# Peptides against a protein of PDB entry 2N1D: the designs that were tried, part 17

Target 1, 169 residues: chain A of PDB entry 2N1D
Amino acid sequence: EVKVKIPEELKPWLVDDWDLITRQKQLFYLPAKKNVDSILEDYANYKKSRGNTDNKEYAVNEVVAGIKEYFNVMLGTQLLYKFERPQYAEILADHPDAPMSQVYGAPHLLRLFVRIGAMLAYTPLDEKSLALLLNYLHDFLKYLAKNSATLFSASDYEVAPPEYHRKAV

## One batch from the design tools (peptide; made by RFdiffusion4, then SolubleMPNN)

Design b1_p10_7_s3 (from b1_p10_7, 5 letters changed)
Fold by OpenDDE base, seed 2:
Structure b1_p10_7_s3 (fold): chain B 169 residues (1-169), chain A 10 residues (1-10)
Amino acid sequence: as target 1 above (169 residues)
Amino acid sequence: TLEKLLEFLK
């Protein structure tokens, strides 16, 4: 199994996120004020501003594109708690043609990295190539940790209304 | 996209 290490600074947030949804019965406000597309774009621009070569810029762009693709594929089936499923159904109805990377934000993006390791285990990469990919993923996670104060906040969640609770049976 | 990334890493 491929292990993607989550920075220690972000592990408490995963717990808080889980608590807000499953125990506090709250929902992340959608559409996100800062969606996954924007976060990835900011990361790419951040890397470019550091004076990277063309090859490194290409690699960053491909990593960003790959993360976005994985997120859009996995969000609905792998990254949601059961309590969030009615909300997801509503999002699909309201935004049928929009990729979920334009709707969801940092908390759900972070959840991807809890699950992505299992998916990467099926890639035809040799050990060295997989290590390189993991380095890029860890670099992105470090970026999330560095900007966690602006990306992760309990104020982005809201208590689900009673009508929602009835649907979330 | 993912395939392209994988090819780059090889």
Scores: peptide ipSAE 0.020, ipTM 0.643, DockQ to the pose 0.177
Fold by OpenDDE base, seed 3:
Structure b1_p10_7_s3 (fold): chain B 169 residues (1-169), chain A 10 residues (1-10)
Amino acid sequence: as target 1 above (169 residues)
Amino acid sequence: TLEKLLEFLK
């Protein structure tokens, strides 16, 4: 199995995220104030501004594109708690052609990295390529940790209305 | 799932 390490600074947030949704019956406000597309774009611009122009097998843009694709594929089937499924269904009905990276934000993006390791284990990547990819994934996670104060907040959640509770049964 | 999350976080 491919191990993707989550920074210690972000682990408490994963617990808070789970608690807000599953125990407190809250929902992340959608569409996100800062969606996944925007977060990835900011990361790419951040990396480019740092002057790290070393030629590597994976470019920042390729990594960003890959993360976005994985997120869009896995969000609906792998990254949602049961309580969030009615909300997801409503999003699909209202925005059938929109990629979920334009709707969801940092908390759900972080959930991807809990699962992505298992998925990468079955990709036909050589050892060198996999190592480079992992380095970029860890680098991105460090970026999320550095900006966690602006990306992760309980104020982005709200208590689900009674009507939603009936649908979530 | 929560179980998988907790396993990852420990």
Scores: peptide ipSAE 0.026, ipTM 0.653, DockQ to the pose 0.028
Fold by OpenDDE base, seed 4:
Structure b1_p10_7_s3 (fold): chain B 169 residues (1-169), chain A 10 residues (1-10)
Amino acid sequence: as target 1 above (169 residues)
Amino acid sequence: TLEKLLEFLK
């Protein structure tokens, strides 16, 4: 297994996110006010503004593209709690061709990094590529932690309506 | 802790 460390600042949010969904029966408001695409774009621009070389900029773009792809692949099958399944089904029905990175936001993106390490174990990356990738993944997580006050809020969740409860449980 | 969090995502 490839170990991806979640910043300590973000671990409590994962618990809160879990609690909001599974215990309080709330749903993250979709489409997200700030979707995954936007978050990744902001990160890329942030890195560019820090005076990176062309090669480093290229690497950032590749990492962003990779994170986006992983998210879009894994969201529906690995990143959702059971209570969120009806919501996801509705999103697919209403927006069948939309990448989930354009619909979901920071909380679900953060969930990716809980699982991504195990998935990377199945990817044939050489030692250099893996080390570089891990460095950028951790760098991105630090970026999320730095902007956590803006990206993660319980106010982005809402109590699911009674009709949703009937189909979810 | 990370392994515990993994248990949430099922």
Scores: peptide ipSAE 0.029, ipTM 0.673, DockQ to the pose 0.031; fails the geometry check
Fold by OpenDDE base, seed 1:
Structure b1_p10_7_s3 (fold): chain B 169 residues (1-169), chain A 10 residues (1-10)
Amino acid sequence: as target 1 above (169 residues)
Amino acid sequence: TLEKLLEFLK
C-alpha cells in the first residue's frame, strides 16, 4: 500500500477538524482568510527563497499547480463531510466560476493528502515517479506542519446556525 | 487528475 505519511504534528488537527465539523456541528469560515491558492503560493516562495544548486524552482511550481488542480477536482466529491454539503452548495451558487482553491483553506487542503495515498495505490506508477511524488508531497506537508500555528485554528470554525442544521439533515 | 499531477512531477 502506498502511504502518504501525515506529520505527527498535523494528525491531531485532522481529528480536531473532524470533531469540529461532524460532532460539534461547526463550519469552517468561508471564504477562507487564507485560501489554498495563497498557501501554495507561500510555499513556492518559501522554496524559492531557500534556493538550491539544482535550481528546482520550475519543479516546485509544477507541483504547486498540480496540487491546486487536484484539490479543485476532489474538493466537492471527496474532501467534504456530509455536514459541509449545504455550505458547499451555497458556495457554488454564490461563486460559480471560482475555483475552490480560492475559497477553502488549510484544513481542507490537508484532507486532500489523506486521500491521495489510497488513489496512488490504484494508479500504475513506476518506482521513480512514485518516489518523486512522495518526496514532493512530504516536503509540502512538512511545510504545513512548520506553519501549523498560523494555518490551523479552531477559531476559523463557527457553530452553524439553526437554519443550517435543518438543511444538513 | 492524479495522472496529470504525476506528469507535473516528472
Scores: peptide ipSAE 0.020, ipTM 0.646, DockQ to the pose 0.160

Design b1_p10_7_s4 (from b1_p10_7, 7 letters changed)
Fold by OpenDDE base, seed 2:
Structure b1_p10_7_s4 (fold): chain B 169 residues (1-169), chain A 10 residues (1-10)
Amino acid sequence: as target 1 above (169 residues)
Amino acid sequence: VLDKVLEFLK
């Protein structure tokens, strides 16, 4: 099994995110004010500003593209709590051709890294390539932790309306 | 924590 280490600074947020949705019956406001595409773009630009070489920039871009692809593939089937399923169905109906990386934000992106390890275990990567990929994933997670104050907030959630509760039960 | 979150997502 491929191990993806979540920074200690972000682990409490995963619990808060779970609590907001499953126990407090809230929903993350969609479309996100800062979507996954924007977060990944900011990360790539951040890495470029640190003086990366062309090869390093290419590697960062490939990692960003990979994260985006995995997120878009896994969001609907792997990254949602049961309570969020009706909301996802509404999003698909309203935005059938939009990638979910343009709709969802940081909390759901963070959930990806809880699940991505199991998916990477089935990729035909050699040990060295996998180690390099994991280093970049951990680097990105550190970036999320550094910017957690602006990316993760309970104020981005709202209480689900009564009609939603009827659909969710 | 991660194990609990994994269970929560199931």
Scores: peptide ipSAE 0.070, ipTM 0.798, DockQ to the pose 0.029
Fold by OpenDDE base, seed 3:
Structure b1_p10_7_s4 (fold): chain B 169 residues (1-169), chain A 10 residues (1-10)
Amino acid sequence: as target 1 above (169 residues)
Amino acid sequence: VLDKVLEFLK
């Protein structure tokens, strides 16, 4: 398995996110006020503004595109708690043509990096390419940690109404 | 602690 290390600063948030959904029976407000697309765009602009894009094998835009694609593929099958599934079904019905990176936000994006390592283990990347990719993924996670105060907030969640509880069984 | 998080992700 390919190991993707989550920054220590973000580990408490994963616990809070889990608690809000599974114990407190809350839902992340959708569509997100700041969706995955915008977060990735901000990261790309941040990296380019610092002139730190000298990696010849992996450009920032390629990494961003890759993260977006993985998120859109994995969200529905890998990144949701059981309690969130009715909400996801409603989102699909209301926005059938929208990629989930335009609907969901930072908390669900962070969950991707808990799972992505196992997926990367089955990609035909050589050692050098994999190392470069991992470096960018860790760099992005560091960016999320740096901006965690604005990206992660319990105020973005709300208690699910009784009608939703009936749907969630 | 992340193991408990992974347990509920599906």
Scores: peptide ipSAE 0.072, ipTM 0.806, DockQ to the pose 0.028
Fold by OpenDDE base, seed 1:
Structure b1_p10_7_s4 (fold): chain B 169 residues (1-169), chain A 10 residues (1-10)
Amino acid sequence: as target 1 above (169 residues)
Amino acid sequence: VLDKVLEFLK
């Protein structure tokens, strides 16, 4: 099993995110004011600006591309709570050709890292490549933790209207 | 902590 460690700073947010949606019946505002594409771009630029002998731009870009791809593949099937399904359906109807990385934001991106370890277990990567990938994934998570005050906020959620409750199973 | 999250992510 491939284990992706979530920073302790972000674990409480995962709980808050879960609580906001499943218990308080709130929805994350979509499209996100800062989408996954933007977050990944900021990370890549951050790494480039701090480039040194140990920083490989190519590797960062590949990791960013990989995270984006996994997010877009897994969002609809793996990263949504049941209460969010009607919202997702509406997003698909309104933005049929848009990748979900352009719609969703930091909270859903963080959820990816709860699931990605299991997916990586089936990826045909050699030991060295997997270790390198994990290092970058953890580095990215540290970046999220460092910027958590701006990326994760309960103010990005709002109570779903009554009509939404009726169609949310 | 993450157990609750995993339980409802379906």
Scores: peptide ipSAE 0.089, ipTM 0.810, DockQ to the pose 0.028
Fold by OpenDDE base, seed 5:
Structure b1_p10_7_s4 (fold): chain B 169 residues (1-169), chain A 10 residues (1-10)
Amino acid sequence: as target 1 above (169 residues)
Amino acid sequence: VLDKVLEFLK
């Protein structure tokens, strides 16, 4: 397995996220006020504004595109708790052609990085390319940690209504 | 911590 290190300051959020959904029976408000597309765009702009003397700009764009693709592929099957399934079904019905990166936000994006390491282990990448990718993934995670106060908040969750609980049985 | 999250992300 490829090890993707989650910043220590974000690990507690993963637990809080899990608790909000599974134990407190809350749902992340959708569509997200700041979706994954926007977060990735902000990151890319942040990196580009830092200056560059090499091919880093092109690499950032590729990494952003890759993260978005992995998120859109994995969200529905890998990144949701059981309690979130009815909400996801409603989103699909209302927005059948919209990528989930335009609907979901930072908490679900962070969940991706819990699983992405195992997926990358079976991706045909040479050692050098993998190391470079991991560096960018870790850099992005550092960015999330730096902006965690605005990206991760329990106020973005709400108690699911009674009718939802009936569907989530 | 991550193992716990992985266990419930199903």
Scores: peptide ipSAE 0.071, ipTM 0.800, DockQ to the pose 0.029

Design b1_p10_8_s1 (from b1_p10_8, 7 letters changed)
Fold by OpenDDE base, seed 2:
Structure b1_p10_8_s1 (fold): chain B 169 residues (1-169), chain A 10 residues (1-10)
Amino acid sequence: as target 1 above (169 residues)
Amino acid sequence: ELEELLKFLK
């Protein structure tokens, strides 16, 4: 498998996220106040402002596009806990044509990087391309860690109402 | 499902 290292700073959040959803029976507020698209846009702009070269900008844009695509493909099948399924169904009903990157936010985006390594293992990339991709993925994760105080907060979750519990197994 | 998420953290 392709190893994608999660920053140590973000690992506790994944635990908290898991606890909020599965144990405390809370739901991330949707649509996200800051969705995946906006997070990726901020990252791209951040990279462009820090050092502007044509090749670097191209690479950043490609990575952002790739992350977005992987997220949109994997969210429904790979990145949700069982308790979140009814919410996801409601989102699909209310936003049938919207990519999930416009609905979900940082916590679910972070979950992607726990699973993306397995997906990349089947991607036909040469060694140099894979190394470059991994560098940017890790760079993005460092960006998430740097901005974790604003991107990851328990206040973005809310206790699911009793009506929801009846829908959720 | 993602219930096994924590098992993949290393």
Scores: peptide ipSAE 0.094, ipTM 0.820, DockQ to the pose 0.028
Fold by OpenDDE base, seed 4:
Structure b1_p10_8_s1 (fold): chain B 169 residues (1-169), chain A 10 residues (1-10)
Amino acid sequence: as target 1 above (169 residues)
Amino acid sequence: ELEELLKFLK
């Protein structure tokens, strides 16, 4: 098992996110005001501003690209609560060719890291590459924690209307 | 499935 540890600061958010969606029947406002692409871009720029070498910048870019790819692959199948399925279907209908990293935001991105460990277990990475990847994933999670005040807010959710409830499990 | 995974975080 490849274990990706979620920072303690972000675990309460995962609970709040879960509660907002599944218990309070709210939906994250889409398209996100700050989508996954933007978050990853900010992270990359942040790392660059910290005095990265060419190699380190390359690594960051690869990690960003990887996170984006994993997110886009996993969002629809693994990162949504049942209640969010109708919303996702609407997004697909309206934006069939748009990557979900341009639609969804920080809460769903954070969910990725709850599931990504199992996904990485199916990837034939050498030990060195895996260690480097894990280091950057944890580094990115620390970045999310550092910026959690601007990235995670219950105000980005809204109560789903009754007509939505009829479509959702 | 996601619901089940996050249950332990409560």
Scores: peptide ipSAE 0.091, ipTM 0.815, DockQ to the pose 0.025
Fold by OpenDDE base, seed 1:
Structure b1_p10_8_s1 (fold): chain B 169 residues (1-169), chain A 10 residues (1-10)
Amino acid sequence: as target 1 above (169 residues)
Amino acid sequence: ELEELLKFLK
């Protein structure tokens, strides 16, 4: 399995996210105030502002596109706690054609990086390409850590209503 | 399933 290291700064958030959902029975407010698409766009723009070469800019865009694609593929099957399933079903019903990267936000995006390593293990990438990809993934995670104060907040969660509890058995 | 994965984080 390909190992993607989560920055130590973000690990506490993953625990808090887990606690908010599974123990406190809260839900992340959807659609997100700042969705995954926006976060990735900000990252790309951040990299561009650093005076990157055209080649590096191309690589960043490819990485962003890849992260988005993996997120959209994996969200429904890999990145949700059981308690979040009814919410996801409602989102699908209300927005059947919307990619989940336009609905969900930073917490769920961070969850992707807990799982993405296993998926990358099955990709037909040579060692050099995989190493490059991993470098960018870690770079992106560092970006998330740097901006964690604005991206991750318990105030973006809310207590699920009683009606939700009944359907989230 | 995700619960099992993240419970080991600290």
Scores: peptide ipSAE 0.053, ipTM 0.787, DockQ to the pose 0.026
Fold by OpenDDE base, seed 3:
Structure b1_p10_8_s1 (fold): chain B 169 residues (1-169), chain A 10 residues (1-10)
Amino acid sequence: as target 1 above (169 residues)
Amino acid sequence: ELEELLKFLK
């Protein structure tokens, strides 16, 4: 298994996110006010503005594209709590052609990095390429930590209505 | 499951 380290600053948020959904029976407001696409775009622009030299094997844009693809593939099967399933089904019905990176936001994106390590373990990358990718993933996580005050907020969640509770069996 | 992993982080 490939180990992806979550910054200590973000671990409390994962706990709060878990509590909001599973214990308080709240839902993240969808579509997200700031979706995954926009977060990744901001990161790419941030890296560009700092003038950091791009690595030969992995450019920032390529990493962003990869994160987006993994998110869109994994969201429905690996990044949702059971309580969120009815909401996801409704989103699919209302937006059948939209990638989930245009619907979901920072909390679900952060969840990706809890699970992505297992997926990367079976990716045909050499040792050097994998190390470089991991460095970029950790760099992105540090970016999320730096901007956590604006990206992660309990105010982006709302109590699920009674009708939803009936669906969430 | 995700719930198991995040519960461990708590």
Scores: peptide ipSAE 0.081, ipTM 0.810, DockQ to the pose 0.026

Design b1_p10_8_s2 (from b1_p10_8, 7 letters changed)
Fold by OpenDDE base, seed 1:
Structure b1_p10_8_s2 (fold): chain B 169 residues (1-169), chain A 10 residues (1-10)
Amino acid sequence: as target 1 above (169 residues)
Amino acid sequence: LLEKLFEFLK
């Protein structure tokens, strides 16, 4: 299995995220104030502002596009806790054509990197290409860690109403 | 499809 290392600064957030949803029965407020699309765009712009070469800029854009695609494919089936399923169903009903990267935010995006390693293990990439991809993924994760104070907050969650509880169990 | 998306890194 391909190991994607989560920065130590972000690991506590994964625990808090899990606790907020599964124990405290809260939901991340949707649509997100800052969605995955905007986070990826900010990252790309951040990389471009640092004087990267044309090739590196191209690679960043493709990595961003790849992360977005993986997120949109995996969100519904891989990245949700059971408690979040009714919320997801409501989102699909209200916005059937919207990619989930326009709805969900940083916490769910971070969950992707917990799962993506197993998926990359099936990708027909040579050792060099895989290492390069991992470097970009880790670079992005470092960016998330650097901006964690803005991207991750318990205030983005809210207690699910009693009506929701009846749907979730 | 997802695998092809990252082929540019080769």
Scores: peptide ipSAE 0.026, ipTM 0.676, DockQ to the pose 0.157
Fold by OpenDDE base, seed 3:
Structure b1_p10_8_s2 (fold): chain B 169 residues (1-169), chain A 10 residues (1-10)
Amino acid sequence: as target 1 above (169 residues)
Amino acid sequence: LLEKLFEFLK
């Protein structure tokens, strides 16, 4: 098992996110005002502006591309609570060709890092490459924590309408 | 699936 450490600053948000959806029966407003694509782009630009030399084996752009692809693959099957399934189905019906990284935002992206560790265990990476990848993932999570005030807010959620509750049986 | 997704990171 590959352990991906979530920053302590973001752990309370995972609980709030869970509570908003499962207990308060709210939904994250979709499409997100700031989607996953935008967040990843901002991170990449941030790294470039810092002037730090990227590791020879892993470029920031490649890490961003990898995170995006994993998110798009795992969102529908691994990252949604049961209450969110009808919303996801509606998104697929209305936007069948849109990648979910253009629809969903920071809360769902953060959920990826709760699950990704177990999946990375099956990736054919040597010890050094895996360690380097983990460093980038942790660096990205640190970036999310640093910008958490603008990325994570309960105001991005809303109470599901009565019609949705009837559908979410 | 996953091994192919991260193969380009090498």
Scores: peptide ipSAE 0.021, ipTM 0.645, DockQ to the pose 0.140
Fold by OpenDDE base, seed 5:
Structure b1_p10_8_s2 (fold): chain B 169 residues (1-169), chain A 10 residues (1-10)
Amino acid sequence: as target 1 above (169 residues)
Amino acid sequence: LLEKLFEFLK
């Protein structure tokens, strides 16, 4: 099993996120004020600004691209709570050609890392490549933790309107 | 804990 360790400071947020959606019946405001694309771009720029070698820069770009791809693939089917399904359907209708990485933000991106480990376990990656990938994934998670105050906030959620509750069976 | 929470993801 490939384990992607979530930083301890981010684990409580996952619980809060779950609570806001499932118990408080709130929705994350979409489109996100800071979407996944921008978060990944900021991370990449952050890594590049630290004077990394060309090889490391290449690796960062690949990791960012990979995270984005996995997010876009998994968001609709794996990363949403039931209560969020109507919102997702509305997003698809309003933005049919937009990748979800341009719509959703940090909370949903963080959810990816709860699931990604299981998927990576069956990827045709050699041990060295997998280790390198895991290092970057953990590095990215540390980046999220470092910037958690600006990326994760309950104020980005709001109570779903009554008409939404009627849709959310 | 996280595994338990995401078991409810349907």
Scores: peptide ipSAE 0.029, ipTM 0.695, DockQ to the pose 0.029
Fold by OpenDDE base, seed 2:
Structure b1_p10_8_s2 (fold): chain B 169 residues (1-169), chain A 10 residues (1-10)
Amino acid sequence: as target 1 above (169 residues)
Amino acid sequence: LLEKLFEFLK
């Protein structure tokens, strides 16, 4: 298993996210005000604005594309709590052709990095390439931590209505 | 903690 280290600043958020959903029976507001696509785009632009060579820019773009792809593949089956399943079903019905990276936001994106390590273990990457990838993933996570005040907020969640509770049982 | 969260997501 490949271990992806989550910044210490973001670990409490994962707990809060879990608590909001599973204990407080809240749901993240969807479609997200700032979706995964937008977050990744902002990261890429951030890296570009700091001055990068063509190779570095290319690498960032590839990492962004990879994160997006992994998110879209894993969201429905790997990144949702049981309580969120009815909401996901509604999203699929309302947005049948939209990738989930255009619907979900930062909290669910962060959950990806809890799971992505196990998936990376099956990638045909040599040790050097894997190390480089991990460096970029960690760099992205540092970016999320730096912008956590705008990306992660309990105000983006709302209490699920009684009708939803009946669907979730 | 992360391992527990991984399990929570199952």
Scores: peptide ipSAE 0.027, ipTM 0.683, DockQ to the pose 0.031

